# Designs tried in a protein design run: peptides against a protein of PDB entry 4X86. Part 30

Target 1, 56 residues: chain A of PDB entry 4X86
Amino acid sequence: EGPQLLLSEAVSRAAKAAGARPLTSPESLSRDLEAPEVQESYRQQLRSDIQKRLQE

## One batch from the design tools (peptide; made by RFdiffusion4, then SolubleMPNN)

Design b2_p16_5_s3 (from b2_p16_5, 11 letters changed)
Fold by OpenDDE base, seed 4:
Structure b2_p16_5_s3 (fold): chain B 56 residues (1-56), chain A 16 residues (1-16)
Amino acid sequence: as target 1 above (56 residues)
Amino acid sequence: SAYDEMVQSYVKRYYE
């Protein structure tokens, strides 16, 4: 339950918006950022952020 | 936000 957004997707979108160039392959980025522990940390922080904004 | 900061930290790490 909760948000199911991928960190890799969020990072990719942010980088594109900034016009930044990748230092590694998209595959390597996805491998790192889709690791279960990393994705779970992101999910928790995203959920917390949404909750905070809803309380404002 | 923690969400934004986390995203930006990885942008800085994997992009130039």
Scores: peptide ipSAE 0.680, ipTM 0.916, DockQ to the pose 0.736
Fold by OpenDDE base, seed 2:
Structure b2_p16_5_s3 (fold): chain B 56 residues (1-56), chain A 16 residues (1-16)
Amino acid sequence: as target 1 above (56 residues)
Amino acid sequence: SAYDEMVQSYVKRYYE
């Protein structure tokens, strides 16, 4: 329940939008950012942000 | 937002 966006996807999209170039392979990035504890923290923050925006 | 800050921190770490 709640947002199901991957942090790795969000980071990749943000980097592309900024024209930034990767320093490591996509596989290495995904391995780091898709770690369960990292993804869960991201999910919680995203959910909180959405809730805050709904209250504006 | 914490969401944005987290995303940007990893952009800075993994991209130039």
Scores: peptide ipSAE 0.677, ipTM 0.916, DockQ to the pose 0.718
Fold by OpenDDE base, seed 3:
Structure b2_p16_5_s3 (fold): chain B 56 residues (1-56), chain A 16 residues (1-16)
Amino acid sequence: as target 1 above (56 residues)
Amino acid sequence: SAYDEMVQSYVKRYYE
């Protein structure tokens, strides 16, 4: 359970909001950022930050 | 936040 937003999706959204140009293909970015260990660390950080904000 | 810093780190790595 917990947040299920993909890191690749979060990065894509942030880059789009900033008007940034991609340096690599979407497939290459997704391959790197959807690695299990990377996604898990991101999920943990996202969950922790949400909890911190809810407790303020 | 750690979440924001992580996201921005990858934005800077994969985007210009």
Scores: peptide ipSAE 0.679, ipTM 0.916, DockQ to the pose 0.737
Fold by OpenDDE base, seed 1:
Structure b2_p16_5_s3 (fold): chain B 56 residues (1-56), chain A 16 residues (1-16)
Amino acid sequence: as target 1 above (56 residues)
Amino acid sequence: SAYDEMVQSYVKRYYE
């Protein structure tokens, strides 16, 4: 339960919005950022951030 | 936010 947005997707969206160019292949980035422990940390932080915003 | 900072950290790491 909770947010299901992938960190790799969030990073790609942010980079595109900034007009930034990748330093490595998209596949390499995805492999790094889809590690379970990394994705779980991201999910928890995203969930926490949403909860904090709802409390404001 | 921690969420924003985490995302931006990886943007800076993997993009120029």
Scores: peptide ipSAE 0.677, ipTM 0.916, DockQ to the pose 0.722

Design b2_p16_5_s4 (from b2_p16_5, 9 letters changed)
Fold by OpenDDE base, seed 1:
Parts: sequence; C-alpha cells; structure tokens
Structure b2_p16_5_s4 (fold): chain B 56 residues (1-56), chain A 16 residues (1-16)
Amino acid sequence: as target 1 above (56 residues)
Amino acid sequence: SAYEEMVQEYVKRYYE
C-alpha cells in the first residue's frame, strides 16, 4: 500500500521536462535508482510528503 | 519537498 512511482521514472520525467541530456545509459540509471534501499527511501519520502500536505 | 529534492539531486547527477 502507498505510492508506487519509481524514483527512476520520476527522475527520467523531470529530466525530460527540463530538456536535460543523459550522461549515462537509461539502463545504468535504472540499475542505480531501482536499488531496493534507494527506492524505499524515495517511497518513504513521497508518502511522508503526501501525509504532510493532507494535514495542511 | 524531500522527495522532490531527491529527484532533483539525481537529475543533476545523471544529466547535463
């Protein structure tokens, strides 16, 4: 339960919106950012922020 | 937001 958006997907979307060019391959990016500990950190931060906004 | 800052950090690290 909770947000399931991947950090790698969020980063790719943000970079595309900014018109930024990748320094490495998409596969390398995904490998680094889909590491369980990294993705879990992102998920927790995203969930926490949603909760904070709901309390405002 | 913390999650947004995290996203931007990795954008800066992996993109130019």
Scores: peptide ipSAE 0.661, ipTM 0.915, DockQ to the pose 0.743
Fold by OpenDDE base, seed 5:
Structure b2_p16_5_s4 (fold): chain B 56 residues (1-56), chain A 16 residues (1-16)
Amino acid sequence: as target 1 above (56 residues)
Amino acid sequence: SAYEEMVQEYVKRYYE
């Protein structure tokens, strides 16, 4: 339940939109950003921010 | 937003 967007996907999309070049391999990036603790932190922040926006 | 700041943080770390 709740948002399940991947941080790695969000970062990739943001970088592409900015025309930024990767400093590391896609595999390395995915490994780092899909680490459970990192992804969970992102999920919690996203969920919290959505809730805050709904309260505005 | 906190999640947006987190995304931008990692963009800066992994991209140039």
Scores: peptide ipSAE 0.661, ipTM 0.915, DockQ to the pose 0.749
Fold by OpenDDE base, seed 4:
Structure b2_p16_5_s4 (fold): chain B 56 residues (1-56), chain A 16 residues (1-16)
Amino acid sequence: as target 1 above (56 residues)
Amino acid sequence: SAYEEMVQEYVKRYYE
């Protein structure tokens, strides 16, 4: 339940927007950023931030 | 936002 956006997707989009070059392979990046604990942390922060904005 | 800061952290870590 809640937002299910991928951190890896967000990072890729942000990097692309900045014109930044990857320092590692896409596979390595995905492996790191899609790790359950990392993704869950991102999801929690995203959810919390959305809730905060809705309360304002 | 915290989630945005997290995104930027990883951008800086994995990109140049």
Scores: peptide ipSAE 0.661, ipTM 0.915, DockQ to the pose 0.765
Fold by OpenDDE base, seed 3:
Structure b2_p16_5_s4 (fold): chain B 56 residues (1-56), chain A 16 residues (1-16)
Amino acid sequence: as target 1 above (56 residues)
Amino acid sequence: SAYEEMVQEYVKRYYE
């Protein structure tokens, strides 16, 4: 349970907002950022931050 | 936020 946002999606959105251009193909980036350990780390940090904000 | 810092790190790594 908890937030199920993809790191790859977040990075893509942030880059777009900054007007930045990708250095690699979308497929290569997705492969790296959707690695289980990377995604899990992101999910945990996101969940923790949301919980902290709810307690403020 | 930790998750936002993580996102920005990867933006800097994979984008110019």
Scores: peptide ipSAE 0.661, ipTM 0.915, DockQ to the pose 0.756

Design b2_p16_6_s1 (from b2_p16_6, 6 letters changed)
Fold by OpenDDE base, seed 1:
Structure b2_p16_6_s1 (fold): chain B 56 residues (1-56), chain A 16 residues (1-16)
Amino acid sequence: as target 1 above (56 residues)
Amino acid sequence: SAREERVRRAAALYEA
């Protein structure tokens, strides 16, 4: 339940908006972005950031 | 193969 914001999707949108491409390879970057621990860290960071913004 | 599928997904991240 609730919004599921994937790091890979966030990076994809940001990269497209900025016209950026990975320095290594798309495959290597994708693998890193799909790592469970990385995704979980992103989720926690995002939640924290949103909560901070709500307290402004 | 699994690798080919990963490459395909990776490419999709940067598709217009």
Scores: peptide ipSAE 0.206, ipTM 0.741, DockQ to the pose 0.383
Fold by OpenDDE base, seed 2:
Formats: sequence, structure tokens, C-alpha cells
Structure b2_p16_6_s1 (fold): chain B 56 residues (1-56), chain A 16 residues (1-16)
Amino acid sequence: as target 1 above (56 residues)
Amino acid sequence: SAREERVRRAAALYEA
């Protein structure tokens, strides 16, 4: 319906901007960020946050 | 291989 905003992409951009690196490993972090359940949770929260901002 | 692709994707998260 709407554009798909990937958590992995969001974290990648934020990490680059902040010069941050994971405490574990890039591979472990990638597995977590690309997990379907995690991505779905992110989508739901993002949708909720956008709705809240539109209601301000 | 599938493992190599996963590693490549992970590394891409931190490419400049």
C-alpha cells in the first residue's frame, strides 16, 4: 500500500551518520534487522508514529 | 554461497 521502509536501511543510515558500529558483529546485527518479525514490528511502529505526527 | 551473500549484505550496512 505504502512505501516499504526497511529497518535495516534506517539503521544503516543512522549508523553511518553517527559513525557507530555494533558491539556484536555486523553479521549478527544484519540477521536481527532482517528478521521478518522485527521488520513487521518496525513497520507497525512507523505507521503509528506517522499517524501521531499527522494528528498533532 | 548463501553464507557469503549474508556476509556481503552485513558489510554493506557500513559501507561509505
Scores: peptide ipSAE 0.213, ipTM 0.738, DockQ to the pose 0.394
Fold by OpenDDE base, seed 4:
Structure b2_p16_6_s1 (fold): chain B 56 residues (1-56), chain A 16 residues (1-16)
Amino acid sequence: as target 1 above (56 residues)
Amino acid sequence: SAREERVRRAAALYEA
């Protein structure tokens, strides 16, 4: 439920903005970013951060 | 294939 906020999308935008490229390979990085546990951790972090901003 | 799809998704992360 709720909007799907992908870690891969966030990293993609950040990397483009910074002109950064992976040290290993795009494929290896993508695999890491798509790991379910990593995505879940990101979702929880986003929720927490958004709540903090709304409480300011 | 699954590998080809992974490569495609990876490439999309860095498309201009």
Scores: peptide ipSAE 0.215, ipTM 0.743, DockQ to the pose 0.417
Fold by OpenDDE base, seed 3:
Structure b2_p16_6_s1 (fold): chain B 56 residues (1-56), chain A 16 residues (1-16)
Amino acid sequence: as target 1 above (56 residues)
Amino acid sequence: SAREERVRRAAALYEA
């Protein structure tokens, strides 16, 4: 429910803005970023952070 | 294949 915010998309945008590239490989990094447990942790963190900002 | 799809997604992450 609501917009889907993906960690992989966030990292992609940040990396492009900074001109950064993976130290290992794009494939290895992508695999890590797409791991379900990692994405879920990011979703929870993002939701929490947004709520904190809205309460300020 | 699954591997080919992963490689394609990885490449897309760093394309303009």
Scores: peptide ipSAE 0.214, ipTM 0.744, DockQ to the pose 0.400

Design b2_p16_6_s2 (from b2_p16_6, 7 letters changed)
Fold by OpenDDE base, seed 1:
Structure b2_p16_6_s2 (fold): chain B 56 residues (1-56), chain A 16 residues (1-16)
Amino acid sequence: as target 1 above (56 residues)
Amino acid sequence: SARDARVARAAALYLE
C-alpha cells in the first residue's frame, strides 16, 4: 500500500523544525493527533491539497 | 491540463 502519512508525525516534524514545544503534555498532544477521525480528516485534506497543487 | 489531472488522480489514489 501507499505511504502512511500520519498527522502526528507531520506535527512532530513541524514542531521540531520550528523549535516549538507544546505547553501541555507532548504525549497528550500525540494522543489527540492519533485519533482515527483526526487522522482521516488529515488524510482527506492532504489528498485534496495534493490534487489542487498538481492541477495548478 | 489533462495530464496534470491524471497525475493528481494517481497521486490521490496512491495516498489511499
Scores: peptide ipSAE 0.111, ipTM 0.704, DockQ to the pose 0.026
Fold by OpenDDE base, seed 3:
Structure b2_p16_6_s2 (fold): chain B 56 residues (1-56), chain A 16 residues (1-16)
Amino acid sequence: as target 1 above (56 residues)
Amino acid sequence: SARDARVARAAALYLE
């Protein structure tokens, strides 16, 4: 339900904007960032941050 | 406000 916002995608976009690239393989970085517990923590943080901003 | 709360809830549901 709704759009899926991935931490791995967010990091990729940030890296592109900064002109930065991982020293390791992109695949290795993706495996770390796509771990279920990491993704869930990011989702919760994003949800909280959006709620806070909407109430400002 | 009540409106802000509704918008916040809608955003939260959108991220589920």
Scores: peptide ipSAE 0.105, ipTM 0.696, DockQ to the pose 0.027
Fold by OpenDDE base, seed 4:
Structure b2_p16_6_s2 (fold): chain B 56 residues (1-56), chain A 16 residues (1-16)
Amino acid sequence: as target 1 above (56 residues)
Amino acid sequence: SARDARVARAAALYLE
């Protein structure tokens, strides 16, 4: 539920900001990062991190 | 604060 906050998108943005490029391809990296269990773990981490920051 | 708790709860629900 809620907006889809993709780990793959977050990593892509971070890589762009750092001027980093994967040796394989952006598509291959995205495929790995879009695995359901990885995405779910990221969602949980993001939720936790947001809560922690708001409580600081 | 009470405000922070409310905002944190709202954020958590938004990410469900």
Scores: peptide ipSAE 0.103, ipTM 0.698, DockQ to the pose 0.026
Fold by OpenDDE base, seed 5:
Parts: C-alpha cells; structure tokens; sequence
Structure b2_p16_6_s2 (fold): chain B 56 residues (1-56), chain A 16 residues (1-16)
C-alpha cells in the first residue's frame, strides 16, 4: 500500500543531483539497490526516520 | 505527544 519509495531511485536521483557517478556502472548499482532485503531495510529505515522527525 | 504519535503512525501507514 502507498507509494513505492525505491532506494534505487532515491540513490539515482541523489547521484544525478550531486553530479556523482558510480565507480562500476549505473546498472550494477541499480541491481544491488533493488535487492529485496535492501529495499525492505530502506523502507523500514525511512519509516523510522519519518516517525522520529514527526516526533521532534 | 499523542497527536505526534498519531501523525507518525499515519505516515508509517502511508509508506506501507
């Protein structure tokens, strides 16, 4: 439920904004960041971070 | 506060 907030997309956007490029390849980076466990960890962390900020 | 907790919970649900 809700919007899909992908770590791979977030990192890609951040990298582009910073003018940074992966040392390997964008495709390899995307593959790593799209791993299910990585995405789930990101979701949980994002949820936690938002909760913390809202409580501040 | 209880209000903040409710807002935080709503945000969490939005991410799910």
Amino acid sequence: as target 1 above (56 residues)
Amino acid sequence: SARDARVARAAALYLE
Scores: peptide ipSAE 0.110, ipTM 0.699, DockQ to the pose 0.027; fails the geometry check

Design b2_p16_6_s3 (from b2_p16_6, 7 letters changed)
Fold by OpenDDE base, seed 4:
Structure b2_p16_6_s3 (fold): chain B 56 residues (1-56), chain A 16 residues (1-16)
Amino acid sequence: as target 1 above (56 residues)
Amino acid sequence: SARDARVARAAALYEA
């Protein structure tokens, strides 16, 4: 259980907000960001960060 | 308290 936020989605939102575009292509970037090991690392960090903020 | 509630919500994130 817990929040399921995709790293690829988070980066996409941030890129749009900043007006930034990847050098290669959005598709290539998404492929890298959707790698299972990358997503798992992000999930762990996200959980930790959320916990820290909620406990402030 | 409100803070206690926030801590409880954070603890819930340990659930698989």
Scores: peptide ipSAE 0.056, ipTM 0.553, DockQ to the pose 0.023; fails the geometry check
Fold by OpenDDE base, seed 2:
Structure b2_p16_6_s3 (fold): chain B 56 residues (1-56), chain A 16 residues (1-16)
Amino acid sequence: as target 1 above (56 residues)
Amino acid sequence: SARDARVARAAALYEA
């Protein structure tokens, strides 16, 4: 329903910014990051982090 | 409070 902040996109951007390369293939990393359960965990963490910051 | 409302609204943006 809400905006889709994808973990895969976040990691991709961070990796590019840092000039980092995964030890595994980029494709395998993407598959892992795009797994539904991983994305859900990221969503929950992001929600929690935002709540914490707003409560500060 | 207004603060509580902001927190709740922000969190709701990331609901499934």
Scores: peptide ipSAE 0.072, ipTM 0.602, DockQ to the pose 0.027
Fold by OpenDDE base, seed 3:
Structure b2_p16_6_s3 (fold): chain B 56 residues (1-56), chain A 16 residues (1-16)
Amino acid sequence: as target 1 above (56 residues)
Amino acid sequence: SARDARVARAAALYEA
């Protein structure tokens, strides 16, 4: 019910916008980005950043 | 206040 923002989606959008491609493979990159600990860290950072902006 | 509303919106990010 909260924000549904994934690191993998964010990176995908950024890569598309920049025309960038991973040096290894898309599959290897996705595996890294979808790791639970990585996603959780991103969620926490994103929430913190948004809160900082909204509370200004 | 406007600030209170912003803080409330930020807090809503903790909702499941």
Scores: peptide ipSAE 0.058, ipTM 0.558, DockQ to the pose 0.024
Fold by OpenDDE base, seed 1:
Structure b2_p16_6_s3 (fold): chain B 56 residues (1-56), chain A 16 residues (1-16)
Amino acid sequence: as target 1 above (56 residues)
Amino acid sequence: SARDARVARAAALYEA
């Protein structure tokens, strides 16, 4: 419904910014990060974190 | 309150 914030994209950006490389492969990492349950957990955490900040 | 409204809007952005 709302804007989709993909965990895989977020991790990719963070890794690039930190100069970090996956030990296995980018493809294997992406596969794990794109799992539906992982993405859902990320969505919930983002919502929670943003809500906490707004409540400060 | 205005704060409560902001929280509600933020939550709505992450609905399934």
Scores: peptide ipSAE 0.052, ipTM 0.554, DockQ to the pose 0.027

Design b2_p16_6_s4 (from b2_p16_6, 7 letters changed)
Fold by OpenDDE base, seed 2:
Structure b2_p16_6_s4 (fold): chain B 56 residues (1-56), chain A 16 residues (1-16)
Amino acid sequence: as target 1 above (56 residues)
Amino acid sequence: SEREERVRRAAALYEA
């Protein structure tokens, strides 16, 4: 539940802001970022972090 | 092709 925030989008924004580039390749990184299990892990992490912030 | 589309999507991560 909650808004669907893509890990790939988050990384894209962060990389652009920092001027960072992957050590491997954009293609390889994108493949990893779009993996369902990786996205699910990110969703859970995000949810947990938000809950912590709301409790402060 | 699917491969070309995947590469294009990957490149878009670093485009303005």
Scores: peptide ipSAE 0.215, ipTM 0.739, DockQ to the pose 0.396
Fold by OpenDDE base, seed 4:
Structure b2_p16_6_s4 (fold): chain B 56 residues (1-56), chain A 16 residues (1-16)
Amino acid sequence: as target 1 above (56 residues)
Amino acid sequence: SEREERVRRAAALYEA
């Protein structure tokens, strides 16, 4: 249990804010971002980063 | 189909 944020959503928001587009294709990037192992790594990193900020 | 859904999700990532 923890933050329920999708990596794909985070990247989407960041890309829009920066006016950025993938150099490969939206489809290939989406497949990478939705990979279970990638999402799990993001979840763990997000949890860790939030905890670090709370300790500041 | 699954392919169509993937394309739809990918497009949504870059919609204004």
Scores: peptide ipSAE 0.220, ipTM 0.741, DockQ to the pose 0.407
Fold by OpenDDE base, seed 1:
Structure b2_p16_6_s4 (fold): chain B 56 residues (1-56), chain A 16 residues (1-16)
Amino acid sequence: as target 1 above (56 residues)
Amino acid sequence: SEREERVRRAAALYEA
């Protein structure tokens, strides 16, 4: 249970906000962002970051 | 095709 945010969505929002574009290609970046292990790492980092913020 | 679908998803990341 808890928030389930996709890394691809997070990067999309950040890129749009910054007006940034990938150095390689959108296709290559998308492939990397959709990798299961990358998404899991992001989930764990997000969880950790939220916990730290709640403890402030 | 799978490639076309991947390209479509990728493009969506950077659409306004």
Scores: peptide ipSAE 0.227, ipTM 0.750, DockQ to the pose 0.392
Fold by OpenDDE base, seed 3:
Structure b2_p16_6_s4 (fold): chain B 56 residues (1-56), chain A 16 residues (1-16)
Amino acid sequence: as target 1 above (56 residues)
Amino acid sequence: SEREERVRRAAALYEA
């Protein structure tokens, strides 16, 4: 349950909206974004941020 | 292969 959004998907949408490209390479960035610990940290922060917004 | 899939996923991040 809860929001099902991959960090890679969020970054992709943000990058397209901003017209941005990675300084290193798409492959290197993708590898970093797909790291399990990074995705878990994003999930926790996303959940926390949504809870804060709902409680405001 | 795993390498090919990784490259495909990376490219998808910046597709139109």
Scores: peptide ipSAE 0.220, ipTM 0.737, DockQ to the pose 0.409

Design b2_p16_7_s1 (from b2_p16_7, 9 letters changed)
Fold by OpenDDE base, seed 5:
Structure b2_p16_7_s1 (fold): chain B 56 residues (1-56), chain A 16 residues (1-16)
Amino acid sequence: as target 1 above (56 residues)
Amino acid sequence: SPELEAFIRAFVEAAA
């Protein structure tokens, strides 16, 4: 439950905004970034980073 | 803004 913030989506948007294209296919990159352990790590890191920024 | 910070905090807590 709650909002979903996917690392794969975040990276894709960032790459698009920067005009960058991955050396590997976008599909392969997305697959790797959608791995459960990767997403969970991102979720935890994102929470931590944002909390730190809010405290500044 | 305290209000914005509170909103973001709640959002992160719900998402994470």
Scores: peptide ipSAE 0.043, ipTM 0.606, DockQ to the pose 0.040; fails the geometry check
Fold by OpenDDE base, seed 3:
Structure b2_p16_7_s1 (fold): chain B 56 residues (1-56), chain A 16 residues (1-16)
Amino acid sequence: as target 1 above (56 residues)
Amino acid sequence: SPELEAFIRAFVEAAA
């Protein structure tokens, strides 16, 4: 439950906004960013950040 | 920041 945004997608959007591209292959980067433990950590932080912003 | 709060609320609702 709650907002779901893959870390890989978030990084892609940030890279596009900044006009930057990683030097490593997109496949290698996606593999790292889509790791279950990494995605779960991002989900938890995202949820926490949203809650903090809602209180402002 | 009422505008930001409203935006985030709508975002959470749409993504839930």
Scores: peptide ipSAE 0.029, ipTM 0.605, DockQ to the pose 0.040
Fold by OpenDDE base, seed 2:
Structure b2_p16_7_s1 (fold): chain B 56 residues (1-56), chain A 16 residues (1-16)
Amino acid sequence: as target 1 above (56 residues)
Amino acid sequence: SPELEAFIRAFVEAAA
């Protein structure tokens, strides 16, 4: 439920901001980052990290 | 910022 922050999008944005290029092909990287289980893990991690910050 | 904190909280709750 709710808004979905894609890990692939987050990584892409971060890489662009840093001017970095992955060693792995963009297609392979995107495929890995868009896997449902990876995306779900990222969502859980993000939620956890944000909640920790709010409790500081 | 209270506003930012409220926004983040709402975002997390909506994404739960």
Scores: peptide ipSAE 0.033, ipTM 0.584, DockQ to the pose 0.038
Fold by OpenDDE base, seed 1:
Structure b2_p16_7_s1 (fold): chain B 56 residues (1-56), chain A 16 residues (1-16)
Amino acid sequence: as target 1 above (56 residues)
Amino acid sequence: SPELEAFIRAFVEAAA
């Protein structure tokens, strides 16, 4: 049903790749990252960034 | 790469 861009997933993957672990509760962090307004902002930014790179 | 650009464009459009 089309690709989904999840900030929570992106952060999780980045943290794993960097070997970084949050000092705060991972559940709390995930909750914050899954907030609709945060997710929407991320989606818009990611779309913009990708489009800009395609234009280069 | 035209193929890569097409793929990314389609991906962005589908996700938007």
Scores: peptide ipSAE 0.035, ipTM 0.590, DockQ to the pose 0.039

Design b2_p16_7_s2 (from b2_p16_7, 7 letters changed)
Fold by OpenDDE base, seed 5:
Structure b2_p16_7_s2 (fold): chain B 56 residues (1-56), chain A 16 residues (1-16)
Amino acid sequence: as target 1 above (56 residues)
Amino acid sequence: SPALEAFIQSFVEAAA
């Protein structure tokens, strides 16, 4: 829920909530989404989005 | 990366 949530975990949760399955294996997707630069981008985006919501 | 940000944004609502 917070800024510490991994992108890979976020994708997993979203997929579950939507009842969707990736065309590739979940494991392969998780591996790609766990790249440090990807995770950092997600963290920054999440922080920014939370800040925007607080300003609404 | 704008493309990456767009992808990430699709999941932010579910994660936050």
Scores: peptide ipSAE 0.119, ipTM 0.637, DockQ to the pose 0.117
Fold by OpenDDE base, seed 3:
Structure b2_p16_7_s2 (fold): chain B 56 residues (1-56), chain A 16 residues (1-16)
Amino acid sequence: as target 1 above (56 residues)
Amino acid sequence: SPALEAFIQSFVEAAA
């Protein structure tokens, strides 16, 4: 259950749209963004933010 | 996570 949005994918799309590039490497950045604890934190924040907006 | 930290810092500096 829950949203199937990956932080790595979201950041990749945003960076591409903005023409931004990581200073290290795309692969290293993707690896960091795909870490389970990072993805879980993103999922929790996303859920919280959505709920907050729905209650406005 | 140097890659993530550097990436975030890049955006922070660009916005400042």
Scores: peptide ipSAE 0.181, ipTM 0.714, DockQ to the pose 0.105
Fold by OpenDDE base, seed 2:
Structure b2_p16_7_s2 (fold): chain B 56 residues (1-56), chain A 16 residues (1-16)
Amino acid sequence: as target 1 above (56 residues)
Amino acid sequence: SPALEAFIQSFVEAAA
């Protein structure tokens, strides 16, 4: 349950919009962003941010 | 991780 937005997808879209390129490699960055602990941290942050915005 | 840190640093430098 909760938000189902992947961090890797969010970063990919943001990077494309900004014309940003990873300094290492796209594959290495994707591997880091798809790590379960990283995704979970993002999910928690996203949920928290949404809740705060809804309370405004 | 180096890849993630490097990517973050890229945005920091671009925004500076």
Scores: peptide ipSAE 0.184, ipTM 0.715, DockQ to the pose 0.108
Fold by OpenDDE base, seed 1:
Structure b2_p16_7_s2 (fold): chain B 56 residues (1-56), chain A 16 residues (1-16)
Amino acid sequence: as target 1 above (56 residues)
Amino acid sequence: SPALEAFIQSFVEAAA
């Protein structure tokens, strides 16, 4: 078990919070960020970073 | 990928 948040969702939320809009549609960006290899990299990084923060 | 990792890192906190 670990973080389940999709990178696409994370980016979407962050962009919204920042009032940022991609040059393309948000849907297109989300599609790109949902690529399996990208999501796996994000999952690993997120898990690692959370663990580091918990150890601080 | 360092570039991808850097990009991902920028959103870790926002994703929390």
Scores: peptide ipSAE 0.116, ipTM 0.636, DockQ to the pose 0.118

